# Peptides against a protein of PDB entry 3OGK: the designs that were tried, part 51

Target 1, 307 residues: chain A of PDB entry 3OGK
Amino acid sequence: ATPDRLSRRFPNLRSLKLKGKPRAAMFNLIPENWGGYVTPWVTEISNNLRQLKSVHFRRMIVSDLDLDRLAKARADDLETLKLDKCSGFTTDGLLSIVTHCRKIKTLLMEESSFSEKDGKWLHELAQHNTSLEVLNFYMTEFAKISPKDLETIARNCRSLVSVKVGDFEILELVGFFKAAANLEEFCGGSLNEDIGMPEKYMNLVFPRKLCRLGLSYMGPNEMPILFPFAAQIRKLDLLYALLETEDHCTLIQKCPNLEVLETRNVIGDRGLEVLAQYCKQLKRLRIERGADEQGMEDEEGLVSQRG

## One batch from the design tools (peptide; aimed at target 1 N28)

Design b1_p22_3_s2 (made by RFdiffusion4, then SolubleMPNN; from b1_p22_3, 12 letters changed)
Fold by OpenDDE base, seed 5:
Structure b1_p22_3_s2 (fold): chain B 307 residues (1-307), chain A 22 residues (1-22)
Amino acid sequence: as target 1 above (307 residues)
Amino acid sequence: KKPLRELFEEEEEFDAELTVKP
C-alpha cells in the first residue's frame, strides 16, 4: 500500500502500524537499507490522517525530522507512539515528541538504535506529562537520562502501569518504585552482584500491584527478592536473568499463577516439567537459544525437541 | 551475547497494519 491510498481509503484512521524490515534483520541478514523510511507516511499522516492517535513503526528508519513533523501534526491528539526496533533518530526527535505531544499515554522505543545527545526528553516528559500509562525503552542504551525524572513521571502519572527501562542500577530506582503505586509491569534495570554485599538488593520494595517482571542480570542470590510476591506474578522475562536450571525450577514452583514465561534453553526439560506441574495458567512460553549455552555440555540445560 | 528478543506485542488492535517495502 502507498501512503496516499491509505488516507483515501481510511480518512478516519485512528491507529496505524507500519512494518519495515523482516524478522531476518534480527540476525543481521538484512541490509540497513531494507528498512522503509517513515518519511512519506509521516507526510501523509500530517496532511490527511487527522484522527490518527496511535502510531507504531516497527523496524523502520525514523529521522528527527520525521518525529518533529509527526509531533507537530498530531500534538496532544497523539496517544501512542511506538518506535519498535527503529533507527535513524536521536534524542532530539524524542524531545520533540514529548514537547508537543503532552497527552501521550504510550511511548515505546524498545530495541531502537539511536544517538543519545542528552536526557532532556525524559526531563521534559517528567515536567509536563500526567497521562503516561506505558513507558518502554527496554534494551536501549541511555546513559544521560536521570532516574529522578523517572521517579517524577511515576509521581505525576497516576495511570502509569508499565515501565521498561535499560540498564539502570536497580538501587537508583528505589524512589521510582515507591512513587509508582499503580505499576503492574517492570522490565530491565541492572542487578550488579557484590560479593561484599550479598544482600544489597534484599530490601528492595516493589510496587504492590507488580505482576509482570523482568529483572536484568538477576541471579540466584537476587531471586529471593521476588518470593514475597511470586504468587501474584503473571509474566516473567528471564531472558537476561542469570539463572540455572535448578534456579528456574525454584522460581517457577513459587509462581503458580504464571501466564507468560520468556527464558533461555537453560530451563531444560526439567524446568519445563516443573513448569507444566506448577503453572496451570500458562498461556505463552518463549524459549530462546542462549549464545552462552553452546559451551555448556550439561545435558540438563538443553530443551529436547520433544514435540 | 544478548538473546534475540522477539517483541511479544501486546495484541494492540490496529485499524491498519501495513508492511512497507522499500
Scores: peptide ipSAE 0.226, ipTM 0.664, DockQ to the pose 0.640
OpenDDE base, seeds 1, 2, 3, 4: peptide ipSAE 0.214, 0.209, 0.126, 0.213; ipTM 0.659, 0.642, 0.623, 0.655

Design b1_p22_3_s3 (made by RFdiffusion4, then SolubleMPNN; from b1_p22_3, 11 letters changed)
Fold by OpenDDE base, seed 5:
Structure b1_p22_3_s3 (fold): chain B 307 residues (1-307), chain A 22 residues (1-22)
Amino acid sequence: as target 1 above (307 residues)
Amino acid sequence: KKPLRVRYEEEESYDLELTVYP
């Protein structure tokens, strides 16, 4: 089916997801002319889908012009935009979205590749949005955005429940965590080991409702920061943690209410046994195999090639 | 209602999938 045929059939469509194939589509691996452009769909959305409030692009090429057209066409009616593993846009496109869609609730750019011109998009979002519930730029490389804008967003958006970020130094997010009173999920950041200051992160205070967590580069020395609220953790992302098998066992034993675990094969049979023993509410388990053999350095290298 | 899956093909080697939610 073509976009025009679909819009004629479903003129009152509320939500769509457009997924590019193959699954391995990334900006650095797939030529731009592979056919994964959102342009014809954005045109159709702009012209004929007047009630559309949720748009999810996955593994698509999205230009600034596409984002600008979408933003102006849907304006405050747009509640959700997910640029999931997309490429082709710059922060100017993001600026257009947050400028025109001031009531957006979900904004996601997870694993997207883009050109960063400035941090204005996050600043604009901080200045004008009070509706945001989900902000996700996990596995991205923003260098020009301000943690202060993130703090402002947390202060102004009382319904903010999920935030996933890139490689912010976690200590720069202290103000954000203090402001984000209703935050339930946090992923990303960067924990940087300091041999001269082993308790560097021990005084971190997390939001009281935090129950879904994934701290990047968390090692055994930092892991104890979770212990005060480990019993309330329901989802744990350890894919980018620096934990060995025994560390997994230690942490898992403290998370009896764990429902979702994502980790690497380093958990081992021992970790799985501990998981089975202590986590009776577990619903989903994801284990990435082979990652431990490649090492974190190689994985980081692969991620850096996307930027 | 169940989501509707629609195929949109621009090139033979690559498929686009649209999931429609009413």
Scores: peptide ipSAE 0.306, ipTM 0.821, DockQ to the pose 0.073
OpenDDE base, seeds 1, 2, 3, 4: peptide ipSAE 0.099, 0.088, 0.239, 0.051; ipTM 0.584, 0.555, 0.783, 0.579; seed 3 fails the geometry check

Design b1_p22_3_s4 (made by RFdiffusion4, then SolubleMPNN; from b1_p22_3, 10 letters changed)
Fold by OpenDDE base, seed 5:
Structure b1_p22_3_s4 (fold): chain B 307 residues (1-307), chain A 22 residues (1-22)
Amino acid sequence: as target 1 above (307 residues)
Amino acid sequence: KKPLRVRYEEEEEYDYEGTVYP
């Protein structure tokens, strides 16, 4: 469908989701110049979709100019922007969005590829936004943003319920967790093992309402930090955890209210049996093939086709 | 008035989904 046909048919469109179909839909690889540019759609949004409050681009090419145009066209009417597995923009584009769209509630860049120029976009968001509910830059590589800005966002945005981040050292987020009183979901961060200090993370305090969680690089030594609230966990993302089969079994047994589990094939048949036994509320299970498991000779780490 | 969700799946390079509030 052409952008002009959409606007003519639905001039009062409030939400738009565009999904690009790149030929090489390889995981985390968007081929360059595949033709999935958002530019014509942004032009149409700017000119003819004046009531649009939610935009979701998935697997699209998005430029800074596109983001700038979108930001200026929708301004405070834009409540949701999701750049899902997109590419082609820089943090300048993000800065434009947060500068002009001060009432944005959802900002997502999950698995997007971009050039990072600075951390100004997050700082600007922290300084001016009080409406944010969802912030998601999971599986991204931001090195220039400040955890202090994330803390400021948590303090100022009382409706903040979901935050997914990249490779922040989890201890740098202590202030954030203390401020984010209504946070229900957290994914990302980085747990770094310290052989000399195995208790490094044992004093980490999570928000009281936290029930959806995915900590990157969480190993068996760090896993116990979840035990005090494991019974309230409803969703676990273990894709980037460093848990073996037995560790999965241990954790799953402590999560009787688990509804969604995302993990790797390391869970094995044993883990699946434990899951079936203890997690009667399970609604969704995602098992991915781990790259690290291709070399594991241990047959116990493989999920059999019995499921 | 309940929002109408419109889904268009085309064989083209992209699909789109929209929500219209009446």
Scores: peptide ipSAE 0.183, ipTM 0.743, DockQ to the pose 0.064
OpenDDE base, seeds 1, 2, 3, 4: peptide ipSAE 0.129, 0.060, 0.024, 0.050; ipTM 0.630, 0.696, 0.503, 0.548; seeds 1, 2, 3 fail the geometry check

Design b1_p22_4 (made by RFdiffusion4)
Pose (drawn by RFdiffusion4):
Structure b1_p22_4 (pose): chain A 307 residues (1-307), chain P 22 residues (1-22)
Amino acid sequence: as target 1 above (307 residues)
Amino acid sequence: TERREELKEFLYKRRFKHERSF
């Protein structure tokens, strides 16, 4: 339908969610220029959806121009913006929205592709934003943003509940973790072990409410930092973990309250067996495919009728 | 070690290059 039709039928929308490209686009089957331009919708938002406080674009083309317009038109009223698997914008667009939308509660860019010219957008949030509840750039290449800015955000945003990040060194986020007193969910970061520091981590202060998490590149040697509070973990994202079938069993075994698990097939039939009696409350399970070229990651990394 | 580095590279490509099977 045309944007005109939407605003005529529902002039007082508070929240809007638009999907563009077919689902196939998540698998590199849809041309990049196929469509899903968000621009006519932003123009319609400017003129006729004057009550909109939340926008979620999914698999759509979003430009800097169209985010600059959205930021100016909705400004302090924009409580939530989700750029979900979108493309076509840059850090100029991010900066525009974080400077004009001073009361953003939830900002999300998971799996989006954009050009990164600088890191001022994150710094701008760190300097002025107090209201942020959820910040999410989970699956994203950011090389110019400072972990100091993220820590500062945690110090200023008392209601920060959920943050998902890129390839930050976990050690750089120690300050962030101490400051994020109310943090219930963390995903991302980078666990980089060096033989030089056998106990490079073991001294992580995780927020005492963290119960939904996934540490990227977590190996068997760093896995134990979760054991002190594994009884509390309700959601686990081992999708980007570097741990073998045996290690999965050991960790899954310690999470009796786990309700959501996402993992690669390395979990193996053996891991599913463990999950079968320790985690009776499990509600959602997603076993993604792993590295399927040179053996199934190990000789147990195949799930079957047994599992 | 080489195999682990290949796995990490695979995960990087899947995560940030969005290389998934259909």

Design b1_p22_4_s1 (made by RFdiffusion4, then SolubleMPNN; from b1_p22_4, 15 letters changed)
Fold by OpenDDE base, seed 1:
Structure b1_p22_4_s1 (fold): chain B 307 residues (1-307), chain A 22 residues (1-22)
Amino acid sequence: as target 1 above (307 residues)
Amino acid sequence: SAALEKRKEWLRNKRYKKLRKA
């Protein structure tokens, strides 16, 4: 559909999801004719889609001007913005969104590529938003944002239930976890081993309702921090965990209520057997191929085609 | 361990490659 055809047929549209071309085609110069740019859609939203509350762009090119136009056009009526695997914008565009859309409930930029100018967008969000339910910049590289702003968001946004972040040191998020009393989902962070202080993470206190979790770089030494609440875990993202097959088995056995598992091939057939034995509520399993194949010549770490 | 750091680096690189493919 073209933007103009959509608005003419659905002037009262509340939710729009646009998907650009698959990544393999998008890496190179996307000709204007490929529909990869959001600009025509943002123009149409601004002019004709006055009831639009939710926008989801997937694999599209988004400029700061596009974000600014969208922000100003929808203002506090915008409840959801998802920039899913998008590119072409900077943190100035994000700043415009959070400045003008002060009642935004969902802000996602997962796996998006952008130029980071400053951390003002997160600070502005922290200072003015009380409505946020979902914040997701998982698999992004923000170096100029503050964990303190994330804590402020948690304190001010009582309905905050899902937060996915980049590479924050987990210890810097202690205040955030304490403030985020209703948090159900957390992904990201960074667990960093310290040979001189092996137990530095053992006293981490997670939100009591936490049931969907993915800690980046969690190894077998850090894994025990999950054990006190492993029985309440319903989703695990282990794609960026540093767990071997046996570690997977150990953790899985402690998660009888697991519904969703995302992991690498390192789980092996043994891990899958344990999963089948202990996780009777499993609904979704995602296994990615990892470079674990280069170091683990050990047959036990591979999922066979039978699994 | 050096092996663990290498694995962390690989995971970081994988993450980065996923970001670049966006």
Scores: peptide ipSAE 0.204, ipTM 0.823, DockQ to the pose 0.502
OpenDDE base, seeds 2, 3, 4, 5: peptide ipSAE 0.060, 0.034, 0.040, 0.086; ipTM 0.713, 0.667, 0.677, 0.741; seeds 2, 3 fail the geometry check

Design b1_p22_4_s2 (made by RFdiffusion4, then SolubleMPNN; from b1_p22_4, 16 letters changed)
Fold by OpenDDE base, seed 1:
Structure b1_p22_4_s2 (fold): chain B 307 residues (1-307), chain A 22 residues (1-22)
Amino acid sequence: as target 1 above (307 residues)
Amino acid sequence: DEKLKKRREWLRKKRYEKKRKA
């Protein structure tokens, strides 16, 4: 469909989802007519789609100018922006969105690639937003944003239910977890083992309603922090956990209400048997087929060839 | 633990690769 055809047919459109081509194709100069760029759509939104509240771009090229135009055109009427696996923008574009769209409820940039200039976008969001329900920058690389701004967001946004972040040290998020009283979902962070302090994370307090969880780099030593509320867990993201087959079995046995599991092939046939035995409410299972051991061996092999 | 360190580095790399290829 073309942007102009969409607006003519649906002038009162409230929700738009656009999917670009697979990113493998985006490395080549994709002509604008291939629908890889959001620019013509943002122009159409700005001019003709005045009731649009929700925008979802998946695998699109998005510039700061596109974000600025969208932000100014929709302002406080924009409730949802999802930049799903997008590229081409900087944190200036994000700053424009949060500056102009002060009532945004869902902001997602999961797996997007962007240039980070500063952390002002998250600070601005923290200072002015009270409507946020979903914040998701999972699988992103931010180095200039502050955990304190995330805590401020949690304090000010009473309807905040889902937060997915990059590689924040989990201990820096203690204030955030304390403030996020209604949080149901958390993904990301970074668990960093300290051999001298095996109990480093044992006193971590999670929000009482937390039932969807994916802690990055969680190993068997950190896994016990979940046990007090494991029966409450409905969704686990173990894709970036450091759990072996036996660890999976241990955790799964403690999660009888598990509905969604995402993990790697390290779960093995044994883990799947345990899952079938203990998790009768399971609705969705995602297994990524990565050669965990081969991947480490190949990396050691590559390091050995460079060394 | 050297094995755990290597595993974390590998997973971090895989996360980055996934983001780039997605």
Scores: peptide ipSAE 0.181, ipTM 0.826, DockQ to the pose 0.465
OpenDDE base, seeds 2, 3, 4, 5: peptide ipSAE 0.042, 0.054, 0.043, 0.049; ipTM 0.715, 0.725, 0.716, 0.719; seeds 3, 4, 5 fail the geometry check

Design b1_p22_4_s3 (made by RFdiffusion4, then SolubleMPNN; from b1_p22_4, 13 letters changed)
Fold by OpenDDE base, seed 5:
Structure b1_p22_4_s3 (fold): chain B 307 residues (1-307), chain A 22 residues (1-22)
Amino acid sequence: as target 1 above (307 residues)
Amino acid sequence: EAAREARREWLDKRRYKGLREA
């Protein structure tokens, strides 16, 4: 479909999802005229799709100019923006979105690649938005944003139910968790083992409604922080947890209401047996068949070659 | 601890592999 054909056929379109080229082909010079650029679509949105509330770009090239045009064209009518595995923009583009779209409810840039100039976009969002329900920058690299702004967002956005972040130290998010009273889903963060303080995370207080969770780098020493509310967990993302097969078995046994599990092949046949025994409400299972052993062996081999 | 750090680095590389390839 072309942008012009879309607007002619569906002038009252409220939701648009565009998919670009699969990642495996992104390294090949995508010609500018290839359907991978959002520019023609943003032009069409600006001119002809006046009822559009939700935009989802997946694996597309998005410039700051594209984001600025979209922001100004839709303003407070834009409820959802998803930049899913996109590239080509900077934090200036994000700043434009949050400046002009003050009633945005869903903002996603999961697995997007961008140039980070500053943390102003998150600060602006914190200062002016009260409508946010979903914030997702999972698997991104932000180094200049403040956890204090995330806390402010939680305080001001009473309908905030899902937050996925990058590599924030979990202890820096204590204020955020306290403020996010209605939060149901949290993914990301960074758990850092401290041999001198093995219990440094045991005093973490999670939001009372939290039932969908994925803590990055959670090992067996940190896993007990989930035990007080494990019975209410409905979704676990263990893709980036540091759990072995036996650790999986221990955690799964404590989650009888688990509906969705995402994990790696490290769960093993034993973990799957335990899952079948204890999680009778399971609806979805995703096992990423990464060469956990081969990938670690290759990296251990690389470390051993440098030694 | 060394094994945990190596695994963390591996998971980190895996997590951002798609970002670095873009």
Scores: peptide ipSAE 0.085, ipTM 0.771, DockQ to the pose 0.470
OpenDDE base, seeds 1, 2, 3, 4: peptide ipSAE 0.097, 0.070, 0.071, 0.091; ipTM 0.774, 0.755, 0.761, 0.777; seeds 1, 2, 3, 4 fail the geometry check

Design b1_p22_4_s4 (made by RFdiffusion4, then SolubleMPNN; from b1_p22_4, 15 letters changed)
Fold by OpenDDE base, seed 2:
Structure b1_p22_4_s4 (fold): chain B 307 residues (1-307), chain A 22 residues (1-22)
Amino acid sequence: as target 1 above (307 residues)
Amino acid sequence: EAKREARREWLRRERYEHKREA
């Protein structure tokens, strides 16, 4: 479909989702006409799609100019922007979005590739937004943003329910968790083991409504921080946890209301048996490959075809 | 400890260098 045909057919369009070509095509000289650039779509949005509230670009090339044009064209009418696995922009483009779209409810940049100039975009969001419900820059590397701005967002955005972040030290997010009273979902952070301080994370307090969780680099020593609210966990992302088979079994037994589990093959047949026994409400199971498939013969960490 | 660090580094590479294809 061409942008022109879309606006003519659907002048009152509220939500648009565009999917670019798979990344395998990005390594080759991308012809200008492959349809991966959002530019012609942003032009069409700006000119003809005056009721558009939600924009989702997946695997698209997005420039700062595209973001600036979109921001100015939709302003406070833009409620949702998802840059899902996109590339080509910098934090200047993000700054334009949050500066002009002050009532944005969902901002996603998950797995996007960008050039980071500064942390001003998150600061601007913290200073002016009170509408944010979902913030997601999971699987990104923002080194210049402040956890204090995230805390400010939590304090100011009472409807904030889902936050996914990069590798913030989890202790730097203590203030954020205290402020985010309605938070239901959290993914990311970084748990860093300290042999000299085994209780480093034991006093970490999570939001009371938290039920969807994915902590990065959580090992068996840190896992007990989940036990006080494990019974209310509905979704668990263990793809970036440092748990072995037995650790999985221990945690799963404490999560009887688990509906969604994402993990690696380290769960093993034993972990799957425990899952079947204790998690009767399970709706979705995702198992990905782990590092250990190549080297260590520990038979217990493999999911067999029979399991 | 060395095993944990190796796994951590593998996960880091998986996260940032080998972004999900799906």
Scores: peptide ipSAE 0.461, ipTM 0.890, DockQ to the pose 0.509
OpenDDE base, seeds 1, 3, 4, 5: peptide ipSAE 0.457, 0.439, 0.450, 0.459; ipTM 0.885, 0.883, 0.884, 0.885; seeds 3, 4, 5 fail the geometry check

Design b1_p22_5 (made by RFdiffusion4)
Pose (drawn by RFdiffusion4):
Structure b1_p22_5 (pose): chain A 307 residues (1-307), chain P 22 residues (1-22)
Amino acid sequence: as target 1 above (307 residues)
Amino acid sequence: EEEEEAKEELEEWLEEKEEEKE
């Protein structure tokens, strides 16, 4: 339908969610220029959806111009913006929205593709934003943003509950973790082990409420930092973990309250057996395919009728 | 003018990304 039709039928929308490209686009089957331009919708938002407080764009083309317009038109009213698997924008667009939308509660760019010119958008949040509840740039290449800015955000945003990040060294986020007192969910970061520091981590202060998490590149040697509070973990994202079938069993075994598990097929039939009696409350399971070229990651990394 | 410039830049960027899939 046209944006005109939407605003005529529902002039007082508070919350809008638009999907663009077909689902096939998540698998590199849809041309990049196929469509899903968000711009007519943002123009319609400017003129006729004067009550909108939350926007979620999914698999759509979003430009800097169209985010500059959205930020100016909705300003302090924009409580939530989700750029979900979108493309076509840059850090100029992010900066525009974080400077004009001073009360953003939830900002999300998971799996989006954009051009990164600088890191001022994150710094701008760190300097002025107090209301942030959820910040999410989970699956994203950011090389110019400072972990100091993220720590500062945690110090200023008492209601920060959920943060998902890129390839920050976990050790750089120690300050962030101490400051994020209310943090229930963390995903991302980078666990980089060097033989030099056998106990490079073991001294992580995780927020005492963290129960939904996934540490990227987590190996068997760093896995134990989860054991002190594994009884509390309700959601686990081992999708980007570097741990073998045997290690999965050991960790899954320690999470009797786990309700959500996402992982690669390395979990193996053996891992599913473990999951079968330790985690009776499991509600959602997703086993993504792993590295399927040179053996199934190990000789147990195949799930079957047995699992 | 600004909309035309932004549209041309976006089209060039999408074509580069499409070439990376080949």

Design b1_p22_5_s1 (made by RFdiffusion4, then SolubleMPNN; from b1_p22_5, 13 letters changed)
Fold by OpenDDE base, seed 1:
Structure b1_p22_5_s1 (fold): chain B 307 residues (1-307), chain A 22 residues (1-22)
Amino acid sequence: as target 1 above (307 residues)
Amino acid sequence: SLEEEERKKLEEELKKRQEELL
């Protein structure tokens, strides 16, 4: 559908999801001629979609001007913005969003590519937002944002339940974890081995409600930090963990309530056997192929028990 | 170390995925 047709048909639209590069099977929603730019959609949102609260752009080109227009048009009515695998913007665009949309609940930039100018956007979010529930810049590279701002967000946003970050040193997030009392999901960070301090992560205190987790670069030496609460883990993201097959087996055996597992092919047949044996509540399994097996399609296997 | 190599590989894969979005 074209933006104008959508607004005419659904002037009271509250949620919009656009996919710029749909896979071959989902051609119906975006005219081929729009090249994946959000600009015409943002224009339509600004002019005609006055009740829109949720915007999700996937694999689209988004400029700072687009974000600024969206921010000003929706202001505090914007509750959700997801820039999912988008490109073309800078942190100035993000700053505009958080400056004007002070009641935003969900902000996602997962796997987006952008130019980082400064960390002001996160600071502004920390200073003014108390509504945030989901913050996700997983698989992004922010070098100029402060862990202190993340801690402030956790302190001020009591409904914060899901946070996914880039390559923060996990030890820098101790304050964040202490403040994020209601956090259920955390992904990202960076675990860095120190030969001189093998136990540097052993005293990490995670939020008590944490049940969905993905720690980047977690190796077998760091894995034991999960053991005290492994029984409450419902989702594991091991895509960026440094675990071998046997390590997978060890961890999986400790997670009997696991519902979702995302991992690499390194889990192997043995890991899958262990998974089947110990994780009877498993609902979703995603196995990505490692870089060595680049040739074959991502098999997303939904393991439903009734199949 | 093997772990360092794996880390580097994962970082490169992440970077590659980001580049493919451009």
Scores: peptide ipSAE 0.034, ipTM 0.709, DockQ to the pose 0.028
OpenDDE base, seeds 2, 3, 4, 5: peptide ipSAE 0.032, 0.024, 0.027, 0.028; ipTM 0.708, 0.480, 0.658, 0.689; seeds 2, 4 fail the geometry check

Design b1_p22_5_s2 (made by RFdiffusion4, then SolubleMPNN; from b1_p22_5, 14 letters changed)
Fold by OpenDDE base, seed 1:
Structure b1_p22_5_s2 (fold): chain B 307 residues (1-307), chain A 22 residues (1-22)
Amino acid sequence: as target 1 above (307 residues)
Amino acid sequence: SREEKERAELEAWLAKRQAELL
């Protein structure tokens, strides 16, 4: 539907999800007027969708002006903003969102491309938000944000249950993990092997409720940090782990309650056999092809429970 | 082929959007 048709039909709309172009490769094949830009939708939201509290843009072009308009139009009524694989904005747009939408519960920028001006947006969020439940900038490149602000968010937002981040050194997040008492999901960070400090991460303490996890660059030497709570793990994201087939087998057999696994082809047939043997509650399996295999077919295998 | 899949997805997306614009 066009924005105007949507607002006319559903003036009391609470949630809006817009899908842009299907893939980045197709962007050049689709005329600009085919709804790649959020601008006409933001205009319609601002004028006519006064009850809208949840906005999800997927693969769309979003400008700072669009974000500023959305922020001012919805203010504290905006509970969810998801910029999923979007582009065209800077951290100034994010700053506008967190400045004006102080009761935002879900903020997602996963796999979005943006220009980073500063870390003010995360600082502003840390200083003024107490409502945040989900923060997700997974697969993004922030270099100017502070892990201290993330810790402050964890301290102030008691309902914070899911946090996905970029390449923070995991040891810089110790304070965050200590503060995030209700955290159930964590993805991202960076584990950096240090030959001079083999036990660098052995004393890392995770939140007690953590059950969905994806640590970036986790190798076999770091993997044991999961063993104390491996039986509690329900979801593993191993897409960016540095685990071989045997390492997968070792970890999987320690996760009998695993429901969701995302990994690469490196798991192999052996890893799949171990998975079938030990993970009887598995609901979803995603296997991506590694960088060396040109044909990334996302085979989302729904493991149907043969009951 | 990957290209055929991408073309089919594009055509489906365009068809859906065209239907929404009508």
Scores: peptide ipSAE 0.000, ipTM 0.367, DockQ to the pose 0.029
OpenDDE base, seeds 2, 3, 4, 5: peptide ipSAE 0.000, 0.000, 0.000, 0.000; ipTM 0.347, 0.362, 0.363, 0.345

